# Designs tried in a protein design run: peptides against a protein of PDB entry 6MBK. Part 19

Target 1, 240 residues: chain A of PDB entry 6MBK
Amino acid sequence: GFEMVNFKEEGFGLRATRDIKAEELFLWVPRKLLMTVESAKNSVLGPLYSQDRILQAMGNIALAFHLLCERASPNSFWQPYIQTLPSEYDTPLYFEEDEVRYLQSTQAIHDVFSQYKNTARQYAYFYKVIQTHPHANKLPLKDSFTYEDYRWAVSSVMTRQNQIPTEDGSRVTLALIPLWDMCNHTNGLITTGYNLEDDRCECVALQDFRAGEQIYIFYGTRSNAEFVIHSGFFFDNNSH

## One batch from the design tools (peptide)

Design b1_p13_1_s4 (made by RFdiffusion4, then SolubleMPNN; from b1_p13_1, 4 letters changed)
Fold by OpenDDE base, seed 1:
Structure b1_p13_1_s4 (fold): chain B 240 residues (1-240), chain A 13 residues (1-13)
Amino acid sequence: as target 1 above (240 residues)
Amino acid sequence: SKWAMNIEQAYIP
């Protein structure tokens, strides 16, 4: 019903290969395909995760390291997904010096500098951890872990992390959602939720899409984006 | 756009 396309302005996105009706379930992603804190714990990162309090406390950082480890693993299941991610981002960590200078006259400068400071501190901490911790020896990052690597991973997670339920539905955890996050943004309502019965992320069409049209979704708030877990989809004439 | 303004927290001891 859809295909991956590299659009001129938006980059990678999804295009309908047939007519899709509003509210149609056109896309779902099983948990096993997601990059989650849990999958990080079950990966080569697991031993280090179990002994590092920061990784345990900050799921976004755990995802960032998970992403880096998988990127550095030629046989990673997520290689096709990782290859679709931008090489750089329009986030503050990538601002040019002139852009930062311009922001000095705005209130946003404090947030930008805070992000710079936090990211630098995190990198310095984990650089030492990777170099010295016994459980870091098997990480593909052992031989090469640069600030650019970390900046990229943090920015990837920052722009793409989502809240999903845990397997038992009792809590929320963080996830990157391959395939789904290839959809580009439009204004509207959140049409993505998590189906615990089938253990998958589900997306229904925001509107009618004709064959050949790009499929857009509404991200909502992307800083720790939260999906509808129990309340169904927020949609006009929502049947959920 | 997948741009999101977010401030990463630090938990450095």
Scores: peptide ipSAE 0.024, ipTM 0.631, DockQ to the pose 0.043
Fold by OpenDDE base, seed 3:
Structure b1_p13_1_s4 (fold): chain B 240 residues (1-240), chain A 13 residues (1-13)
Amino acid sequence: as target 1 above (240 residues)
Amino acid sequence: SKWAMNIEQAYIP
């Protein structure tokens, strides 16, 4: 029903290969294809995760390290997905001095400085952990863990993380959703949810799309300039 | 493009 295409100015997106009707379930992603805190725990990162309080407390950092470990693994299942991610971002962690100066007169400057400080502190902490902790020896990033690597991973997670239910539905966890997160944004309503019975992320069409048209979804009432934590989509039977 | 999200504050000693 769709194909991945590199669109001018918008980068990667999805294009309809047939007519898709509004409200049609055109895209679903099973849990097994997601990068989650649970998949991080079940990876080479698992032993370190079980011993580090920060990884356990902050799922976004766990995802960042999971992403770095999988990127450094040639045989990773997620290599095709990781290769679609930007090599750099236009987020505050990548701002140059002149870009930061434009924010000096705004309240956003404090959030930017906070991100810089927090990210630097996290990097310094985990650099030491990776160099000294016994369970870090098996990590493919053991001898190659730079601030640039960490900045990239954190920014990737920052821009793409979503809340999904745990397998038993008792709690929420964080996930990167391959294929789905390639859809570009338009105004509208959230049309993505999680189906616990089938254990998959589901996306229905916001409108009719003809064959050859780009498929857009609504990310929510947010902007690239805002420092907001969001779920990314709704659970099954959840209302907006 | 994708929206930016906030990094959760880490309380590292």
Scores: peptide ipSAE 0.021, ipTM 0.601, DockQ to the pose 0.050
Fold by OpenDDE base, seed 4:
Structure b1_p13_1_s4 (fold): chain B 240 residues (1-240), chain A 13 residues (1-13)
Amino acid sequence: as target 1 above (240 residues)
Amino acid sequence: SKWAMNIEQAYIP
């Protein structure tokens, strides 16, 4: 019912190939297609993950490294997804000097500085880990782990990570959701949830879409988007 | 916004 299209101003998005009605379940993504902390543990990153306390403690960083490892792997299952990701983001990590200076007059500056500091510290730490840790030798990152790479990965995760239930529904884990996150944003209600019975993310249409129209969804806060584990959908009226 | 910010944390072992 939809196809991936590269829109000029918005980048990749989804276009309806047929009429889609409001509240219609038009998109679902099985767990096996998600990039999760668990898939990171089961990847080439697994041995290092098992030995590094930071990766274990910070699922978002685990996802960032998972993303980098898979990007560097030509045979990665997620290559088609990764190639659709933006090369740059509108996050503070990409702000120019003048933009940062402008923000100095706002309360946001403290958060910006914190993010810069944290990201720099993380990069420095993991640069050392990649260079010195035995389990890092198998990672395709030794010659391609720049700050720019890390900034990109962190920003990708920051803007796209979602909370989903574990398989047994007992707790939450973090995930990037391919295909689903290709939908561009519009204001509205969250129309995405996780179906534990079918073990998949599900998205219902925010509104009617005609064949040929771009399908927009509302991600909510987008960063650390939370799915309602038991009730399925969480409806929130926020603005982006 | 589409690119809503999440503040990253850092832990130094």
Scores: peptide ipSAE 0.023, ipTM 0.635, DockQ to the pose 0.045
Fold by OpenDDE base, seed 5:
Structure b1_p13_1_s4 (fold): chain B 240 residues (1-240), chain A 13 residues (1-13)
Amino acid sequence: as target 1 above (240 residues)
Amino acid sequence: SKWAMNIEQAYIP
């Protein structure tokens, strides 16, 4: 029903190979294909995760390290996904001096500085952990962990993380959703939910798409995208 | 858009 295409200016996206009707379930991604906090725990990062309270407390950082470890692993299952990710981002962590100066006139400047400071502190902390912790020795990033690496991973997670239910549906966890997050953004409603019975993320079409058209979705609040647990899709009329 | 701001609050010992 769709194919991956590199669109000009938009990067990778999905193109319909047939007509897709509004509200049609055209895309689903099983849990086993997601990059989650749980998959991080089950990866080479697991032993370190089990002994570092920050990784345990901050799922977004766990995902960032999971992403870095998998990127550094040639045989990673997620290599095809990782290769589609931007090498840099238009996020505050990448702002140049002129952009920061411009933001000084806005209310966002304090958040930008806070994010920069926190990210730098996190990097310094984990640099030491990676250099000294016994369970870090087997990590593929052991000998190469730069601020640029960390900035990239944090930015990747920040722009792509989603809340999904845990396997038992008792709570929420964080996930990167390959294939689904290749859909580029348009205004509309959130048309993605999680099906616990089939243990998969499900996306229905926001509108009719004709064969050959790019398939767009509404990301909603991307930094904190939430799925409705046990109640289908979450609909948000807000513009983001 | 894919742009987002996520303020990460890390507890650094």
Scores: peptide ipSAE 0.026, ipTM 0.646, DockQ to the pose 0.044

Design b1_p13_2 (made by RFdiffusion4)
Fold by OpenDDE base, seed 3:
Structure b1_p13_2 (fold): chain B 240 residues (1-240), chain A 13 residues (1-13)
Amino acid sequence: as target 1 above (240 residues)
Amino acid sequence: SFPGSFPIERYFS
């Protein structure tokens, strides 16, 4: 019912190939296609994950390293998805000096400095881990792990991470959702949830779309002071 | 795709 299209100014998006009615389930993504903390644990990163406290405590960092490992793996299942990701981002970690100077007059400057400091510290820590830890020897990024790599991965996860239930539904975990995250944003209500019975992300149409129209979804509202995450996957908690 | 993170959003708590 849809196709991937590179739209002018908006980049990649989804276009309807037929008429889609409001509330119609037009897109679903099975768990097996997601990049999750669990898939990270089950990957080449697994042995290191099991031995590193920070990876265990911070699922977003685990996803960042999972993304880097898969990017560095030519035969990765997620290569087609990774190739659709931006090479650079408009996140604070990519701000030039003049952009930072502009922010000095705003309350956001402290958050920017915090991101820079924390990201730099994390990079320094994991650089040492990758160079010295026995379980890091098998990582495809062993001999190629730069700050630019880490900055990219962190920014990718920051802009695209979502909360989804674990397979048994007992807890929440973090995930990147291929194909779904290609849909561009519009104002409205969150129309994406997780179906545990079928073990898949499900997206219903926000409005009617005619064949040939771009399909938009609502990502939700975000706060500059909050951790960036999409949490609208639970019916009871589907708020923005 | 997801837009850029402007205005500034936190990645880490």
Scores: peptide ipSAE 0.024, ipTM 0.639, DockQ to the pose 0.071
Fold by OpenDDE base, seed 4:
Structure b1_p13_2 (fold): chain B 240 residues (1-240), chain A 13 residues (1-13)
Amino acid sequence: as target 1 above (240 residues)
Amino acid sequence: SFPGSFPIERYFS
């Protein structure tokens, strides 16, 4: 019912190949296809994860490293997904000095500075870890771990991470949701949930879409400042 | 640990 398309201004998105009605379940992604903290633990990153307190404490960073490791792995299951990800982002971590100066006029500046500081500190820490920790020796990124790589991974996770339930539904974990996260943003309501019975992420259509139309989803109730920080764009008609 | 400022897109079960 849909296809991936590279839209000129929006990048990759999903286009309807047939008419889709509002509230129709048009997209679902089983847990096994998700990149999660659990899949990170079960990957080549697992041994290091088990020994590094920061990876254990910060699932978002675990996802970032999971993403980097899988990107550097030619036979990774997620290669098709990773190849669809942007090579760079419009997030503050990619802003030039003038763009940062512009943000100084907004309330977002403190969060931007925090991102810069945290990302730099994390990179410095993990660069040392990758160079010195025994369990890092087998990581495919050992000889190719640059700040640019980390910035990319952090930005990818920042813009795409989601909370999903654990398999038993007792707690939440973090996940990247392939294919689903190709949907670009519009105003509306959250129409994505997790079906524990079928163990899959499910997305219902926000509105009617005709064949040939781009399918949009709502990323959440966020201000423009938050979108700039986390998604790298302003939404003119954002009601939140 | 280092604090992260990564937003989480809202996903409701």
Scores: peptide ipSAE 0.027, ipTM 0.659, DockQ to the pose 0.105
Fold by OpenDDE base, seed 5:
Structure b1_p13_2 (fold): chain B 240 residues (1-240), chain A 13 residues (1-13)
Amino acid sequence: as target 1 above (240 residues)
Amino acid sequence: SFPGSFPIERYFS
């Protein structure tokens, strides 16, 4: 029904190989393919996770380190996904001085400064952890953990993280959703949900797409994208 | 890709 294509302006995206009708389930991603807090716990990061209160408390940071560990692992299952991620982002953590100066005229400046401070503090903390904690010895980033690495990882997570149900459906957890997040953005409604019975993310078409057309979805609020647990798809009329 | 917004993630806030 679709193929991965590198579009000139948008980068990687999905193109329909056949006609897809609105509301048709055209894409699903099983939990086993997701990068989740749980998969982080089950990875080489697991022992450190079990000993670090911040990793335990901050699922987004756990995902960031999971992403860094997998990126540094040549045999990682997620290498094909990671290779599709941007090497840098057009987000505040990458802003130059002039861009930050421009933000001073906006209401976002205080949040940007807070993000800078928090990110720097996190890096300093975890740099020490990675260098000194016994369970960090086997991490592939042990000898190469720069601020640029961390900035990239947290930027990847903040732009791509989603809330999904835990396996038992009792709570929500954070996930990066490969393949699905390759769909580029358009205005519309959230057409993605989580099917607990089949344990997979499911995406239905926002509109009709003809063969050869790029398939767009509405990301919603990506930094806090939520799927309705036990209620199927989450429909949001908000434009972002 | 990513939508045109600039989400701010507060990791410790």
Scores: peptide ipSAE 0.028, ipTM 0.653, DockQ to the pose 0.053
Fold by OpenDDE base, seed 2:
Structure b1_p13_2 (fold): chain B 240 residues (1-240), chain A 13 residues (1-13)
Amino acid sequence: as target 1 above (240 residues)
Amino acid sequence: SFPGSFPIERYFS
């Protein structure tokens, strides 16, 4: 019912290959296709994760390293997804000097500097971990871990991480949702939820889409979205 | 795909 297309200026998006009606379930992504904290634990990163308190405490960082490890793995299952991710982001970590200087006159400058500082400190810490920890020896990024790599991974996770239920529905965990997050955004209602019975992320159409039209969704918050864990779908008008 | 965050988001605290 849809295909991935590289749209000019918008990057990758989804285009309908048939008519899709509003509220139609047109897209679902099983848990096994998601990049989650759990999949990170089950990957080559697992042994290090089990020994590093920061990876354990900060699921977003775990996802960032999971993303880097999979990117560095030519046979990774997620290579097709990773190749769709931007190489750069419109986030503070990518601001040019002129942009930062402009922000010096705003209240945002303190948050930007804090983010720079925190990210740099995280990088320095994990650089040392990767160089010295025995369980880091088998990581594909062992000899290739730059600040640019970390900046990219952090920004990727920051913009794309979602809260989804654990498999038993008792807690929430963090996930990157391939295919779904390829949809570009428009204003509207949240039409995505998690179906625990079928163990999949589900998206219903925000509106009617004709064959050949780009499919847009409303994400609510641009990053770190929260799903309605027990009700599935949440329909509220909260622009972002 | 997702654009960058504006206003500024806090990834690390």
Scores: peptide ipSAE 0.025, ipTM 0.656, DockQ to the pose 0.060

Design b1_p13_2_s1 (made by RFdiffusion4, then SolubleMPNN; from b1_p13_2, 5 letters changed)
Fold by OpenDDE base, seed 5:
Structure b1_p13_2_s1 (fold): chain B 240 residues (1-240), chain A 13 residues (1-13)
Amino acid sequence: as target 1 above (240 residues)
Amino acid sequence: HFPGSFPISLYIP
């Protein structure tokens, strides 16, 4: 029903290969395909995760390290997904000196400096952990963990992390959602939710899309996409 | 992809 296409201005996106009707379930991603805090715990990172309080407390950092470990693993299941991710981002951690100087006259400068400071501190901490912790010895990034690596991973997670329910639905966790996160943004309503019964992320069409049209979704008013766990989709005719 | 902003706050002394 859709294909990955590189659009000139928007980068990678999804294009419809057939007509898709509004509210049609056109895309779903099972939990097993998601990069989650749980998949991080079950990966080569698991032993270190079990011993590091920061990884345990900060799910976004756990995802960043999971992403780095999988990127460094040639046989990773997520290699095709990781290869679609930008190598650089238009986020504060990538701002050049002139961009930072411009922001000095704005309220955003304090947030930028905080992100820089926090990211640098986290890198310094984890550099030491990776060099000294016994459970870090098997990590594929042990001999190649640079600030640029960490900046990239943090930025990837920052721009793509989503809240989803845990398997039992009792809590929320963080996830990167391959394939789905290739949809570019348009104004509208949230049309993505999590189906706990089928244990999958589900996306219904925001509008009618014709064959050959780019499929857009609404990311929400917040910077992070939040799944509706108990209220269903934000449309009246929720048949699911 | 639309850029998100999820600030990572970690106090390391």
Scores: peptide ipSAE 0.024, ipTM 0.658, DockQ to the pose 0.046
Fold by OpenDDE base, seed 3:
Structure b1_p13_2_s1 (fold): chain B 240 residues (1-240), chain A 13 residues (1-13)
Amino acid sequence: as target 1 above (240 residues)
Amino acid sequence: HFPGSFPISLYIP
């Protein structure tokens, strides 16, 4: 019902290959295709995860390392997805000196500096862990872990992480959602949820789309003042 | 997925 297309101004997006009606379930992604904290635990990163308190406490960092490990693995299931990700981002971690100087006149500067400091500290910590921890010896990152690698992974996760339920539905975890995260944004209502019975992310059409039209979704309301990471979508039972 | 129309979100630790 859709295909990936490179749109000139918007980059990669999804285009309808047939007419899609409003509220039609046109896209679903089973849990097994997601990059999650659980898939990180079940990967080559698992032994290190089980012994590092920061990886255990910070699911976003676990996803960042999972992304780096899979990128460095030629036979990774997620290689096709990873290759669709930007090589660089327009996030604060990529700001040049002039851009930072411009922000010095704004309230955002404190958050930017905090992000820089935190990311640098995390990198320094994990660089030492990767060099010294016995369970890090099997990681494809052992001999190639740069700040640029870490910056990229953190930025990828920051821009694409979503909250989903655990398999048993008892808790919330973090996930990257391949294919779905190719949809570009338009104004509207949230049309993505998680179906626990079928264990999949489900997206229904926001409006009618004709064959050949780009398929848009609504990412949610975001204020310019909020530097909060996007949660992606809501559960039907989530009390606002 | 992160269109330029959205404000840059910061990483929350």
Scores: peptide ipSAE 0.026, ipTM 0.639, DockQ to the pose 0.067
Fold by OpenDDE base, seed 4:
Structure b1_p13_2_s1 (fold): chain B 240 residues (1-240), chain A 13 residues (1-13)
Amino acid sequence: as target 1 above (240 residues)
Amino acid sequence: HFPGSFPISLYIP
């Protein structure tokens, strides 16, 4: 019902291959295909995760390291997904000095600076961990952990992390949702949920889409400032 | 590309 297409201005997105009706369940992603904190624990990162308090406390960082480890693993199940991720982002961590100066006139500047400081501190911490911790020795990123790598991973997670229920539904965890997260944004309502019975993310169509049209989803109610900070883009038609 | 951090509705049977 859809295909991945590289759109000139928007990058990768999903295009309908047939007519899709509003509210039609057109896309679902089983848990086993998701990159989650749990999959991170079950990966080569698992031993380090079990001993590092920050990885345990901050699921987003665990996902960032999971991405880096899987990217560095040629046999990773998620290689096809990772290859579709942007190599760079328009998030604050990639802002040039002039862009930061522009934001100084906005309320977002404090969040930007916080993000910079936090990311730098995290990198410094984990650089030391990777160099010194015994369980880091087998990580594929051991000899190739740069700030650029970390910046990319953090930005990837920041722009793509989602909350999903745990398998038993008792708690929430963080996940990257392959294929689904390729949908670009439009104004509307949230049309994605998690079906616990079938253990899958489910996306219903926001509107009718004709064959050949790009399939958009709504990323939620956000200000343009929030889009910049969290998603790295402005949405001109944002009513919020 | 940037669907991060919006709440996914839970379908609880």
Scores: peptide ipSAE 0.027, ipTM 0.676, DockQ to the pose 0.119
Fold by OpenDDE base, seed 1:
Structure b1_p13_2_s1 (fold): chain B 240 residues (1-240), chain A 13 residues (1-13)
Amino acid sequence: as target 1 above (240 residues)
Amino acid sequence: HFPGSFPISLYIP
């Protein structure tokens, strides 16, 4: 019903290969295909995760390291997904001096500086962990863990992390949702949920899409400032 | 895909 396409100006997105009706379930992603905190725990990162309090406390960082480990693993199940991710982002961690100057007149500047500071501190911490922790010796990052790697992973997770229920539905966890997260944003309503019975993410069409049209989803109500901070872009039709 | 999808608030039923 859809295909991945590289759209001009928008990058990769999903295009309908047939007519899709509004509210039609056109896309679902089983849990087994997701990159989750649980899959991170079950990976080569698991032993380190079990001993590092920051990884345990911050699921987004766990996902970032999971993403880096899988990226560095040629036989990773998620290689096809990882290869679809941008190599660079327009998020604050990638802002040039002029972009930062532009934000100096806004309230967002404090959040930008906070992100820089926090990310730098996290990198410094984990650089030491990777160099010294016994369980880090098994990581494919041991000899190649740069700030650029970390910045990329953090930005990837920041822009693509989602809350999903745990398998038992008792808690929420974080996940990257391959294929689904290729949908570009438009104004509308949330049309993605998690079906616990079938243990999958489910996306219904926001509107009718004709064959050959790009499929858009609504990422949620966000201010333009939040879009800049989390996604690195302004949405002109944003009412907030 | 625009790099920078917000964590999409999945509807958790």
Scores: peptide ipSAE 0.027, ipTM 0.656, DockQ to the pose 0.115; fails the geometry check

